# Peptides against a protein of PDB entry 6J54, part 157

Target 1, 223 residues: chain A of PDB entry 6J54
Amino acid sequence: NENLFASFIAPTMMGLPIVTLIIMFPSLLFPTPKRLINNRTISIQQWLIQLTSKQMMAIHNQKGQTWSLMLMSLIMFIGSTNILGLLPHSFTPTTQLSMNLGMAIPLWSATVFTGFRYKTKTSLAHFLPQGTPALLIPMLVIIETISLFIQPVALAVRLTANITAGHLLIHLIGGATLALLNINTMTAFITFTILILLTILEFAVALIQAYVFTLLVSLYLHD
Target 2, 42 residues: chain B of PDB entry 6J54
Amino acid sequence: QFQFTGIKKYFNSYTLTGRMNCVLATYGGIALLVLYFKLRSK

## One batch from the design tools (peptide; made by RFdiffusion4, then SolubleMPNN)

Design b2_p18_5_s4 (from b2_p18_5, 14 letters changed)
Fold by OpenDDE base, seed 4:
Structure b2_p18_5_s4 (fold): chain B 223 residues (1-223), chain C 42 residues (1-42), chain A 18 residues (1-18)
Amino acid sequence: as target 1 above (223 residues)
Amino acid sequence: as target 2 above (42 residues)
Amino acid sequence: LELLLKQAEFLLLLALSL
C-alpha cells in the first residue's frame, strides 16, 4: 500500500517544501491580457472565463457580483491544478485534504457571514424549511444547523475524494498494464485501452470538480 | 395569502418572520437548557 | 529525487514540444 500512495506524498527538496512552487505554477499559465486583441490562447482563456462568469453569476444580485473575481479565480485555480495533476508523475495539491479545507473553510465562512450581514432574516429562516410541521421544528432546526457546519467539510472531502480516487484508479490500471506486458500482451493492450478511456474521464472529472466546488460556494453565497 | 392569528402569527413555518422566530425560539430554548444544566451541575 | 527528475524531464519534453 505504500507504493499506491507514494504519489500523494507532499514533495520536498533538500528538506524544503516545493509544494508552494507547485501551487503557484498554474498562475503562470494565465497571463493578463495586454492588447485589445490578444493571441489565440489568451483570447480563448478570456472567453472561457467570461462564459463561466456569466453562467455562475447569473443567480446573484449586484452584491453577489462582487464575488465574481473570487469565484472565477477559484475555479481557474482548482481546474488548472486538477488538469496539471493528470500529467505523468505529477503531484496534485488538491489531493491533499488540508489544502482543500484551507480553501473551503474561509470561503464558506465568508459566504455565511455575508449572508448574516446583508440577509439576516432570510439566513436565519433557512434553518427551517418552509412548511415544516410544528412538531418537527426543533429537530429540523438542529439538523439544519449541523448541515451548515458540515458544508465546508463536505466541500473539501468531495473534491479530495474525487481527485484522489481518480488518481488511484489511473495508478492501479497503469500498474496492471505494466505487469501484464510480460504476461499477456493482448490483455495488456485491453487494460491500456481502459487506461486511456479512464484518463479522458479524469480530465472531465477534474473540470467538473472545479466547477462543483466553485458552484457550491456560489450557492452558499446566494442562499 | 397566508393569514395567521394568535401565536401562529409569530411562530409559523410558512412566513419568513415566522420561520425566523421559530429558529430563534429553538436556539433560545437550547441555550436555556444548556444554561440550566450548567447551573444545576454546580 | 528520481520522481522529481522524471517530472522535470517530462516537463522539459513538454515545453520543447510546444
Scores: peptide ipSAE 0.104, ipTM 0.697, DockQ to the pose 0.018
Fold by OpenDDE base, seed 3:
Structure b2_p18_5_s4 (fold): chain B 223 residues (1-223), chain C 42 residues (1-42), chain A 18 residues (1-18)
Amino acid sequence: as target 1 above (223 residues)
Amino acid sequence: as target 2 above (42 residues)
Amino acid sequence: LELLLKQAEFLLLLALSL
């Protein structure tokens, strides 16, 4: 049982935290371009960033487009860390709920406070949907207020749960395949095939969760 | 668009200002209730 | 420590393979 969760323990060397180095490692994979026509890898990266930036900022006006750099850096960070976490013997920092809460709460609070600063009337009005019957107004306002405070928690838990569940499933199925090799080779081959399909799915989930996380932050900013 | 008179002009679920006032009124009411219970416990 | 050594070895092999 201890071996199942061993991959989720934060790595340390001589009592010193290596987590900081792991978090900083993805930055090395995205160097700044210097040439007009860059290498293929850099060109693909720029193309992906431009594509995602166009999609994310299409919802926002010019004032909201100032958040483009932050949102793009966020999606690149989460996406890269999630993909790197699927490598063998790798530790994924985004499996830690504390890290995801540390990202979600400040970004959520920034979007909410920005909304109250520039669109005070509209932001307050969002607690009450348009056309609500007068008798249901107090209850609905309370529910909407609770819903607002659940947003950062839901954002962090969604990312953490999806990535963690994926990692656990890969480890469990992988362990099952090794155990079944000595019992039944045919069933072990079937489970191995499932493991391969699952790993492909987890690569997709890793990217999707990064995208959804940034999209929801952007959507909260728009509201 | 919508023409409301009286109290409905200020407290309306259809207009932006009306919705804002309704939200503020609900928060104010809750705050007053909490204050009342705190003062009553003394 | 063993896990960290495996990680470092894997990353080193990956870097050398590139």
Scores: peptide ipSAE 0.082, ipTM 0.696, DockQ to the pose 0.018
Fold by OpenDDE base, seed 5:
Structure b2_p18_5_s4 (fold): chain B 223 residues (1-223), chain C 42 residues (1-42), chain A 18 residues (1-18)
Amino acid sequence: as target 1 above (223 residues)
Amino acid sequence: as target 2 above (42 residues)
Amino acid sequence: LELLLKQAEFLLLLALSL
């Protein structure tokens, strides 16, 4: 049982945390362009960033578009870390709930405070859905306030749980394939095929979770 | 356009201002209840 | 440490394959 969670232990070498290097490594994969016409890889990266930026910023006004850099950096960071975490024996920082809370709470707070600062009336009105019967107003306002405070927790737990569960499944099925190699080769082959399909799914999940995390932050900003 | 008269003009779930006032009234009511129970225990 | 060595080997293989 302990071996299953070995991949989730924060790696240290000589008492020094390697986690910092792991977190910084994805930044090397996205170099800054210096030419009008860049290399194919850089051009594709920029194209993807532009597409995602256009989709996410379409909801926001000019003031909301100032968050474009932050939101794009967030999706690139989470996406890259999640993808790199699927490499064999890799440590994914986003599997740590503490890290995700560390990202979710400040961003959520920033969006909430920004809403209260520039759209105070709308933000306060958001605690009460339109058309609510008068008798349900007090209870519904309380529920919506509680819902607001659950948002950062849900944001962090969603990302953590999805990535962690995917990693666990890969490890479990991977271990099962190795165990079945000496017992039944045909069954091991089937299990291995499932493992491959699961890994492909986890790549998709990694990107989707990054997008959802960023999108929800964006939606909270828009209110 | 919703035409509200009296208390419904200020406290309604259809207008932005009405919704805001309802929220503030709810928070105020909760605060008063909390204060009441705190004062009762003394 | 053994896990780190495996990671390093894998990264090295990736670097060489590029």
Scores: peptide ipSAE 0.114, ipTM 0.693, DockQ to the pose 0.017
Fold by OpenDDE base, seed 2:
Structure b2_p18_5_s4 (fold): chain B 223 residues (1-223), chain C 42 residues (1-42), chain A 18 residues (1-18)
Amino acid sequence: as target 1 above (223 residues)
Amino acid sequence: as target 2 above (42 residues)
Amino acid sequence: LELLLKQAEFLLLLALSL
């Protein structure tokens, strides 16, 4: 059973951690524009970034839009790492819960503290929904407080679980396909078709999870 | 616009200030309870 | 080690194809 999870082990080369290089590799795929009219690839990338930035920042006011650079860098990082992880035999850093927690907790804390700093009254009021009966106020405040602390955990686990599950399924179906090649070619072909469909789905999931992760961080910032 | 009088003016679930005060009161109550149990053990 | 070799081979093939 451990062989199934071997692909999720952090790779090392001669005792040196390659994980740092893998994490930094996506940055090479997004070069900075140097010309007024850039190459088609760079132009498409910039266009996509602009579109996503407009969608993400539409929720925020002028003060919240100061986080645009950070949020866009986050979505580009998570999205690129997730997509690159779908390459054959590739290691995805975002499958590691530790990494996702390392991203989720600081960002969540930053959003919460920013909320308390600039909108103290509103942030405190969010612990109590409007129109709550007086007798339910203490319990609801406690529940909302617990909900707040679950947010970073849910954010990290959601990303980790979705990406990890996808990779596991691809591995399992791929292994099953190889095993069935010599047993039943027709069934192997069906399994292979499922694998292709699953891989396409995982490409979409990879981007969606990156977007959702960034969106939720953005929503927490907006309060 | 809700017009509250008395204690409901400061502690209500409809106004922003009222909600904030309710939250603070709840946290204050919990803190007092925790303090009470700590002092009771000593 | 086998995984690393496969990764290297894939990267090499990708580099050659680009």
Scores: peptide ipSAE 0.100, ipTM 0.695, DockQ to the pose 0.018

Design b2_p18_6_s1 (from b2_p18_6, 14 letters changed)
Fold by OpenDDE base, seed 2:
Structure b2_p18_6_s1 (fold): chain B 223 residues (1-223), chain C 42 residues (1-42), chain A 18 residues (1-18)
Amino acid sequence: as target 1 above (223 residues)
Amino acid sequence: as target 2 above (42 residues)
Amino acid sequence: SELERLAREVELLLSLLS
């Protein structure tokens, strides 16, 4: 019998890893517009992208808005992969901590480096909150420094934990439902209802986590 | 606007420059401390 | 045995996450 975590194993086909294809697959769902007036699906997608873009970049000045393309591509990628990962027996690349770290660390580093490059004075000042008592300054600076380095880890772990936990819960509740079908149909129906509700919740979580991940990256850029 | 005199003018937690100087001073102190221990063990 | 199985599952999860 398959273990509970078999669905999280990177899939292979004929000995060749197909993870790359899975990662690139969401890109096919967002075709580029070629007409002045596009199809309804593309129009809705573009509309959503514009709305999210306006919201995400509203907190940034014109210099920060240069990152709009990158941030929007990031949220679209994470969001699409997370949603597609909720399909039955699908592999979600964002459940891999390595992938999330691979996204979080470079983006975090870029934001931090950009901050130090263009706003060195302000960036250095962020290590010390305003109004700190003089006696607590050294300790607080150390804490803020540690906090800075925890940020990319927190980004990756948050996304990984939320998506992975959701998948595990869906799998566990689904398995419990199947096991209870022959034991108690009424209880099985209840667990099935919970599974449906949980699945709906995970759809929301998938989008929220994508948004939060991108938002935090943008906030680090702003600060 | 805060008016500081003396050493508080350069090292304070309210002004941007003061905060920056405090951070730099802290890092400098830590670096000197690490250097001291390295030289002591040598 | 179930606890051991769960422990193995957790180890597998950790290995997959890392």
Scores: peptide ipSAE 0.086, ipTM 0.725, DockQ to the pose 0.040
Fold by OpenDDE base, seed 3:
Structure b2_p18_6_s1 (fold): chain B 223 residues (1-223), chain C 42 residues (1-42), chain A 18 residues (1-18)
Amino acid sequence: as target 1 above (223 residues)
Amino acid sequence: as target 2 above (42 residues)
Amino acid sequence: SELERLAREVELLLSLLS
């Protein structure tokens, strides 16, 4: 590891990028159920999907529930990739802002256009909060318009920043631990403990960010 | 629910239609301003 | 050189944004 950001370089083999294979790998972890009573792993997966589906789609009516498959696939993809990215010597595609923007912008656009299509009046009215004084209407409409366009950027940056920062911290603390082994073993042990705690935290962050990303997309659809 | 008359009937921040009209009016005004400045420079 | 190394790191960071 010559540079700090070596772990973020897209992996290649014989000059060919293998990012596509990495992105497709999580699909192998979620096989389709075949039996009424499946094994423990599939049962847990189904239970989690059903639980999250019920929670996510509770705010939507029947028309909004059409997005259930897309939203569930999204959270499963982001969650699985984030968790797998925490494995040693692994590459996390979600650390790439380009990928997150590639997901955020189309989904955001779809939700916005869907809103304008089926709820034109309500969608337009959202640019002006209810009860706004008349003198503040023009300025507030402009601000809300800008806020709308910031949504996809914020969505992508939030995910990228959280995952990237977590990876960076793990590498930094890990490197510091190795460096301190020859200087002060006691301090190195302390930093190692912090590294373990941080790793546990990053597992939680990985799942939370996947959930938040999907939730916000769902909320944009609802609004 | 809300009793509005005159211009307030169409442009208000309380009713759905009123808010929509206010938004459209704002966008229309901005568009006209931009158009004015572009045509003025011409 | 260290300067070239730093430049490569910056380029890598920029590549993460694109």
Scores: peptide ipSAE 0.075, ipTM 0.715, DockQ to the pose 0.046
Fold by OpenDDE base, seed 4:
Structure b2_p18_6_s1 (fold): chain B 223 residues (1-223), chain C 42 residues (1-42), chain A 18 residues (1-18)
Amino acid sequence: as target 1 above (223 residues)
Amino acid sequence: as target 2 above (42 residues)
Amino acid sequence: SELERLAREVELLLSLLS
């Protein structure tokens, strides 16, 4: 099992944490546009950002739309890191729960604080669903309060679990393929085909998890 | 649209104000209970 | 003390997952 989790160990060189450089690397893939008509890559990137921004921020009012830059940067960061993590022998920072908690907790606290600051009545009322029977009000309020505090944890664990599980499957099937090369080449070919299909699926999962993470933060902000 | 009278006007699960008051009342009750047990145990 | 216990548990979980 040590071999299975070896790829999830934070890489270091000479005792220095390379993780910092790995986390900052995706920023180099998104340069700031300098021209009215940029090259094809930047144009596509800006187009995708605009589409996701319009879709995600459509549920927010004017004050909520001020978070557009933060949310778009978040989805671009998580998405790019997840995609880069699918490269062979690469380290994905989002597989670390500490990394995801470091993102989830501040964003969650900011959204909750913003809600209580500008929409105090609505935020407090959110702890009690509409139409609740009178006898269940105290219990449900407590449950909703607990649910609120579970949100950042669930947000981080969801992202971590999905990305980690995908990586584990790729490593397991990849290892099985290599092991079967000398045993049964036909079976190895089948497992290799499954590996390719799984890799394609993980690309989709990587983008979906980035979107879900950002979307949930956005929904918490919307209240 | 909702017709509430008496205590239900202030404490209900349908109106926004009513829900808010219910939440505040619940938190207040819990706080008082915690305070009571804290002072009792000394 | 309960918060400290929970904090230690979280640290343990984070150490296991990192």
Scores: peptide ipSAE 0.088, ipTM 0.754, DockQ to the pose 0.079
Fold by OpenDDE base, seed 1:
Formats: C-alpha cells, structure tokens, sequence
Structure b2_p18_6_s1 (fold): chain B 223 residues (1-223), chain C 42 residues (1-42), chain A 18 residues (1-18)
C-alpha cells in the first residue's frame, strides 16, 4: 500500500521529472481570445480576469498598474494549480515549499526593490510606524526590519501549509471513511459527509489562497 | 501638518522625513556598534 | 514536520481501528 504522503511526491516518467509539464499545463486552460465575441467559456474567463484585475489594482496608482500582468498571471496560475490539485490522485505543485519559495522570494525582492527605487522616502519611513514613542523607536525599527525579512517566508509557508493541510485532511478522512465502511456504515456515512463538506471548503481555500498570495504581493508593492 | 522645533523637527515619528531620519539613525547606530566591537577585538 | 508527525500518529490510530 502507498503511504499517506505518496500523493505529495514529485512524479517522474522514466526517471525524467514531469513536474515541468504539470506546471505548464494550466496555461493551456486559458486560451487567447481571437474574436470580438468569443465562446461562453472564454468570455466568462476574460470577465473574471477583468473583475479580479479591477479589484486587485484598485489600490495602485498608474505607476503601480504596470504590475497588473504579473499579478494577474500569478493569481491565475496559483488558482488553477490549486484547483487541479484537488482532483483524485493528482499532484499539486503548490504543495512543494521549494516552488512557493521560488515564487515568493523573487516577487518579494522585486516589490521591495521597486519600493526603494521609486519610493525611497516612503519605504524607509515604513520601518517606523507613525506616532511611536521616542523610547521605543530603536526597538521597533529592528522589529519592523525583521518583519520585512519574514514576509517572503510567511508568504510561502502560508500557501504551502493551507494547501497541504487541506490535502492531508481529505486523504485522512477519505481513508477513515473507507476503513469504517466495513465496521460501521452509519459512522462511515457521517465521515463521508464531512469529507464532502471539507472538499467544498478546500475548493474555496484553493481560490482564496491564490487571491491572498497575490494580494499580499500587491500590498508589498504598494508598501 | 505638525509643529515641531529643535531636534524634533528632524527626528520625529509623525512626519515622513522624521520617520526616515529615525530609521537611518537607528541603522547608523547599529553599524557604529558593530564597528566598535569589531575594532575592540583586534 | 510537526504536521507530518501528527499525520503519522493519526495514520497509526486509523490502522489500529481498521
């Protein structure tokens, strides 16, 4: 029998990693529109992208809207990979901490660097909250500096932990349901109901985590 | 708009410039402390 | 790692129950 964490192992074919193909697969789900009025599926997708774009970029000025393409591609990528990861016996790349760190660290560094390049005065001032008593200034500046460097780690761990925990719970409760089918059918029905509710919750969590990840990157850009 | 005079004009936690100066002063102080201990150990 | 530890413990309990 496979262990509990077998679904989190990176799949390979003939010793070659197919993770690259899995990562590139979500891009095929969002084709480029070619007509003024596309089919219903593409129209709905474009409409959702426009809604999320207006929502995400509402806090940014004209200069900050240059990141719109990057942020929209990020939320679509993470959202699609998280949803596809909920399929039975599927591999979710976003459960890998290395991948999330690989996304979080460069994006965080880019936002911090952009802030210091174009908003140096404001960025430096954010290390000290407004209205801080004079005696607490040195300590609070140090704490805020540490907080800045924790941001990319927290960003990656939050996404990884939420997606991984959801998958683990689905597998555990699913396994318990199968085990209880031969012991007590009534109890198995209860656990199965919980499994259904949890699956619905994980669909929502998958989208929310993609939104939160992109939103936090956007907020870091806004400083 | 705040009314500050003296040292509070340049180092305060309310104005943008004052906050920036406080941050720079803190980092400068830490750098000087590190330099002091580095030179002290010879 | 702590989550993995907890998952292993739950797996052991489920194995005893089954």
Amino acid sequence: as target 1 above (223 residues)
Amino acid sequence: as target 2 above (42 residues)
Amino acid sequence: SELERLAREVELLLSLLS
Scores: peptide ipSAE 0.097, ipTM 0.712, DockQ to the pose 0.019

Design b2_p18_6_s2 (from b2_p18_6, 15 letters changed)
Fold by OpenDDE base, seed 2:
Structure b2_p18_6_s2 (fold): chain B 223 residues (1-223), chain C 42 residues (1-42), chain A 18 residues (1-18)
Amino acid sequence: as target 1 above (223 residues)
Amino acid sequence: as target 2 above (42 residues)
Amino acid sequence: SELERKALEVGLLLLLLS
């Protein structure tokens, strides 16, 4: 049981936290372009960033597009960390709920406060859906208020749960495959195939979760 | 376009201002209730 | 093939070590 969660323990070297270095490592994978025509890798990366940026910021007004840099940096960070976390013996910081809460809460609060500052009337009106019967107004306002406060928690837990569950499944199925190698080779082969498929799925999940996390933050900003 | 008169003009679920006022009224009511219970306990 | 077998073994090892 302890071996299952060993991969989620924050790594340390000589008592020094390596987590900081791990968090900063993805930044090295995205170098800044220095030429008009960059290398193929950098060009592809920049192209992807531009496409993603256009898609995400298309929802926002001009004032909301000010957050483009922050949102794009967020998606790049989460995406890169999630993908790197699938490497062997890698530690994924986004598997830590504290990390995700540390990102979700400030961003959520910033979006909410920004909404209240620039769109006070609209933001306050969001607590009451349009067309609500008069008798249900107090209860619905309370529910909507609670829903608002659940948003950062749900945002963090969603990311954490999906990434953590993926890693856990990979370890479990991997361990099962190893155990079945000497018991039944056919079953081991099936399990191994499932492991491969799961790994591919987790790569997709890693990117999707990064996108969803950033998108939801963006949507909260739009509100 | 909705035409509201009287109290419905200020407190409605269709207009932006009306919704805002309803929300504020709800929060105000809750605050008053909390204040009432707090003062009652003293 | 032997190469596929070795590739699968390496892949398995990499996945198990992850």
Scores: peptide ipSAE 0.029, ipTM 0.688, DockQ to the pose 0.012
Fold by OpenDDE base, seed 1:
Structure b2_p18_6_s2 (fold): chain B 223 residues (1-223), chain C 42 residues (1-42), chain A 18 residues (1-18)
Amino acid sequence: as target 1 above (223 residues)
Amino acid sequence: as target 2 above (42 residues)
Amino acid sequence: SELERKALEVGLLLLLLS
């Protein structure tokens, strides 16, 4: 069991946490452009950022556009860390629930507080869906209030569970392929094929989870 | 758009103000219940 | 074996980088 979960322990060097360096590393992969016509890699990267920015902020008005920088930085951070975590025996900080809660709770509270500050009527009315029968109003308001407070937990758990489950499956299938190499090469080939397909899937999951996390934060801001 | 009379004008599940008032009334009712039980226990 | 594990790691790394 220790070998199974060894990839999820926080790495340290000489007793000092190296997690901080791992978290800061993705920022180096997104350099600031200095030229009008940059390198191909930087140009493609900036193009993707602009496309995702336009897509996510299309649902927001001018006031919501203020959060564009925050949301784009969030999706780039989570996406880059998730993809880098797919490297063999690498550590992904987003597999730690504490980190995801540390991101989800402040962002969620900021969006909820911003909604109550500038759109108080709409935010309060959001606790009661339209067309609710009069007898069900108090119960539904309570349920909707509870649902609101579950949102940050759901955001953190969704991201953590999806990334962690993917990593576990990759390690398990990878270990199974190695074990079957000396037993049955045919079955080992099948498991290896599954491993390749799973890794491709996890790349998609890594990007989707980053997008979903940021999108939901954006939707909570919009209410 | 919606025409309501009486109490339904202020407390309804269709208008924005009506929904807001219903939410506030619900929270107010819960707060009063909590206050009642708190004062009753002493 | 450890050698096979390392070989798989390198292979997966190359696959991820391709």
Scores: peptide ipSAE 0.066, ipTM 0.702, DockQ to the pose 0.015
Fold by OpenDDE base, seed 3:
Structure b2_p18_6_s2 (fold): chain B 223 residues (1-223), chain C 42 residues (1-42), chain A 18 residues (1-18)
Amino acid sequence: as target 1 above (223 residues)
Amino acid sequence: as target 2 above (42 residues)
Amino acid sequence: SELERKALEVGLLLLLLS
């Protein structure tokens, strides 16, 4: 029914879209530190940012570490929006494929172009794995080229599909639980238990997808 | 280190330069094929 | 223009995220 996908419709107030405000809202949850010893919440946030920054930038050289600010802001944005989207009656912008493509394509293209600018030989050589038989070189180069262009699409679709599927499952199982309340209370209790477990899983998925998205963008940056 | 002579020095799948040249040659070949078919249709 | 408005929005978002 139409109510099944109602949660994915962009919210409007008096005919004006409020999506911009929703996208900007997570930034209010991450205030800038002003003291050496801040509040517990800010300290935890800084600690998490430092841990993730160390893990992601360990793969990169000194020049690649310049992207740390962008990558950390990206993971915080996607992670916060995904978590906030799990709140009741909330809208997750990351369920929109257009938004994820809007993030994936520019970041992917930036990493690819950066690779070609600074490491041209290595970037071109990546289209041909080492030890390839001479007869298979043209075919493998074509396959690797196609694989490269699929990367931004796969990156966007992966995030969109995982978040959207999770929201749909929560909605469907929640609706089934309500429908079964007056039919069979025992079955309704079972479905409710599944709903709780699924909700916990979706919290984990929300964070994992944010991390994977940022990690893959960072991994494509081979400079 | 691999030491190749002749054509294998420039076109090999083991050295970095060789792989780069193979990729460029492949793209060049595809471009020439596309150009050939476009010119043939006219 | 609409493009300039979007550019300003992106800039504002980047400032808020920084």
Scores: peptide ipSAE 0.029, ipTM 0.722, DockQ to the pose 0.049
Fold by OpenDDE base, seed 4:
Structure b2_p18_6_s2 (fold): chain B 223 residues (1-223), chain C 42 residues (1-42), chain A 18 residues (1-18)
Amino acid sequence: as target 1 above (223 residues)
Amino acid sequence: as target 2 above (42 residues)
Amino acid sequence: SELERKALEVGLLLLLLS
């Protein structure tokens, strides 16, 4: 029904798009450190950023390390928006395919361009897997070329589908729980338990999808 | 390490250069086909 | 992070009741 997808409609107030403010809001949750020893919240944030940066950028050389700031900002943005999107009656910008395409296409283009600029031979060679039989070379090159252009779409759709599916499940189970409260209290309790477990799962999914999106961008950069 | 001679030296699926040449050859062939049909039809 | 934990708890409860 229309009510199922109402939460995914871009919010507006007086005709003005509030979505722009929603997108910018997560930035307020990550203030810049001002002291050598900050409070617990900032310290934990910086520690997590440091750990994730070390883990993700370990596969990159010095040139790839220049992307650390961009990739870390990306994962922090997607992760924070996904987590905030799990709040009741909140709007998740990453559920919009246009939003994710807007992130995926430029980043993908940048990684592909960077690869061709600095590693032309290696980048071209990636269109043909090693050890391919001679008869399959033309077909496989075409397939790999198509696969390359599918990458930005896959990034956007994957993130959109996972986050949207999670929100839909929470909404459906939550609605079912409320509907069953006056019909069968025992069944309502079961569905409520499922809702709790599902919510916990969605928190994990929110972070995982942010990580996967950023990791794949990083992987494309690494070739 | 791989040691190829003849045409396999330039076109193979094992060496970096060979793979690159195969890709370029494939793209070149496709481009020529497209060009052929374009010039033929027009 | 007492405030954050409390906010998370309230948020989760509101989510379950929504």
Scores: peptide ipSAE 0.028, ipTM 0.706, DockQ to the pose 0.014

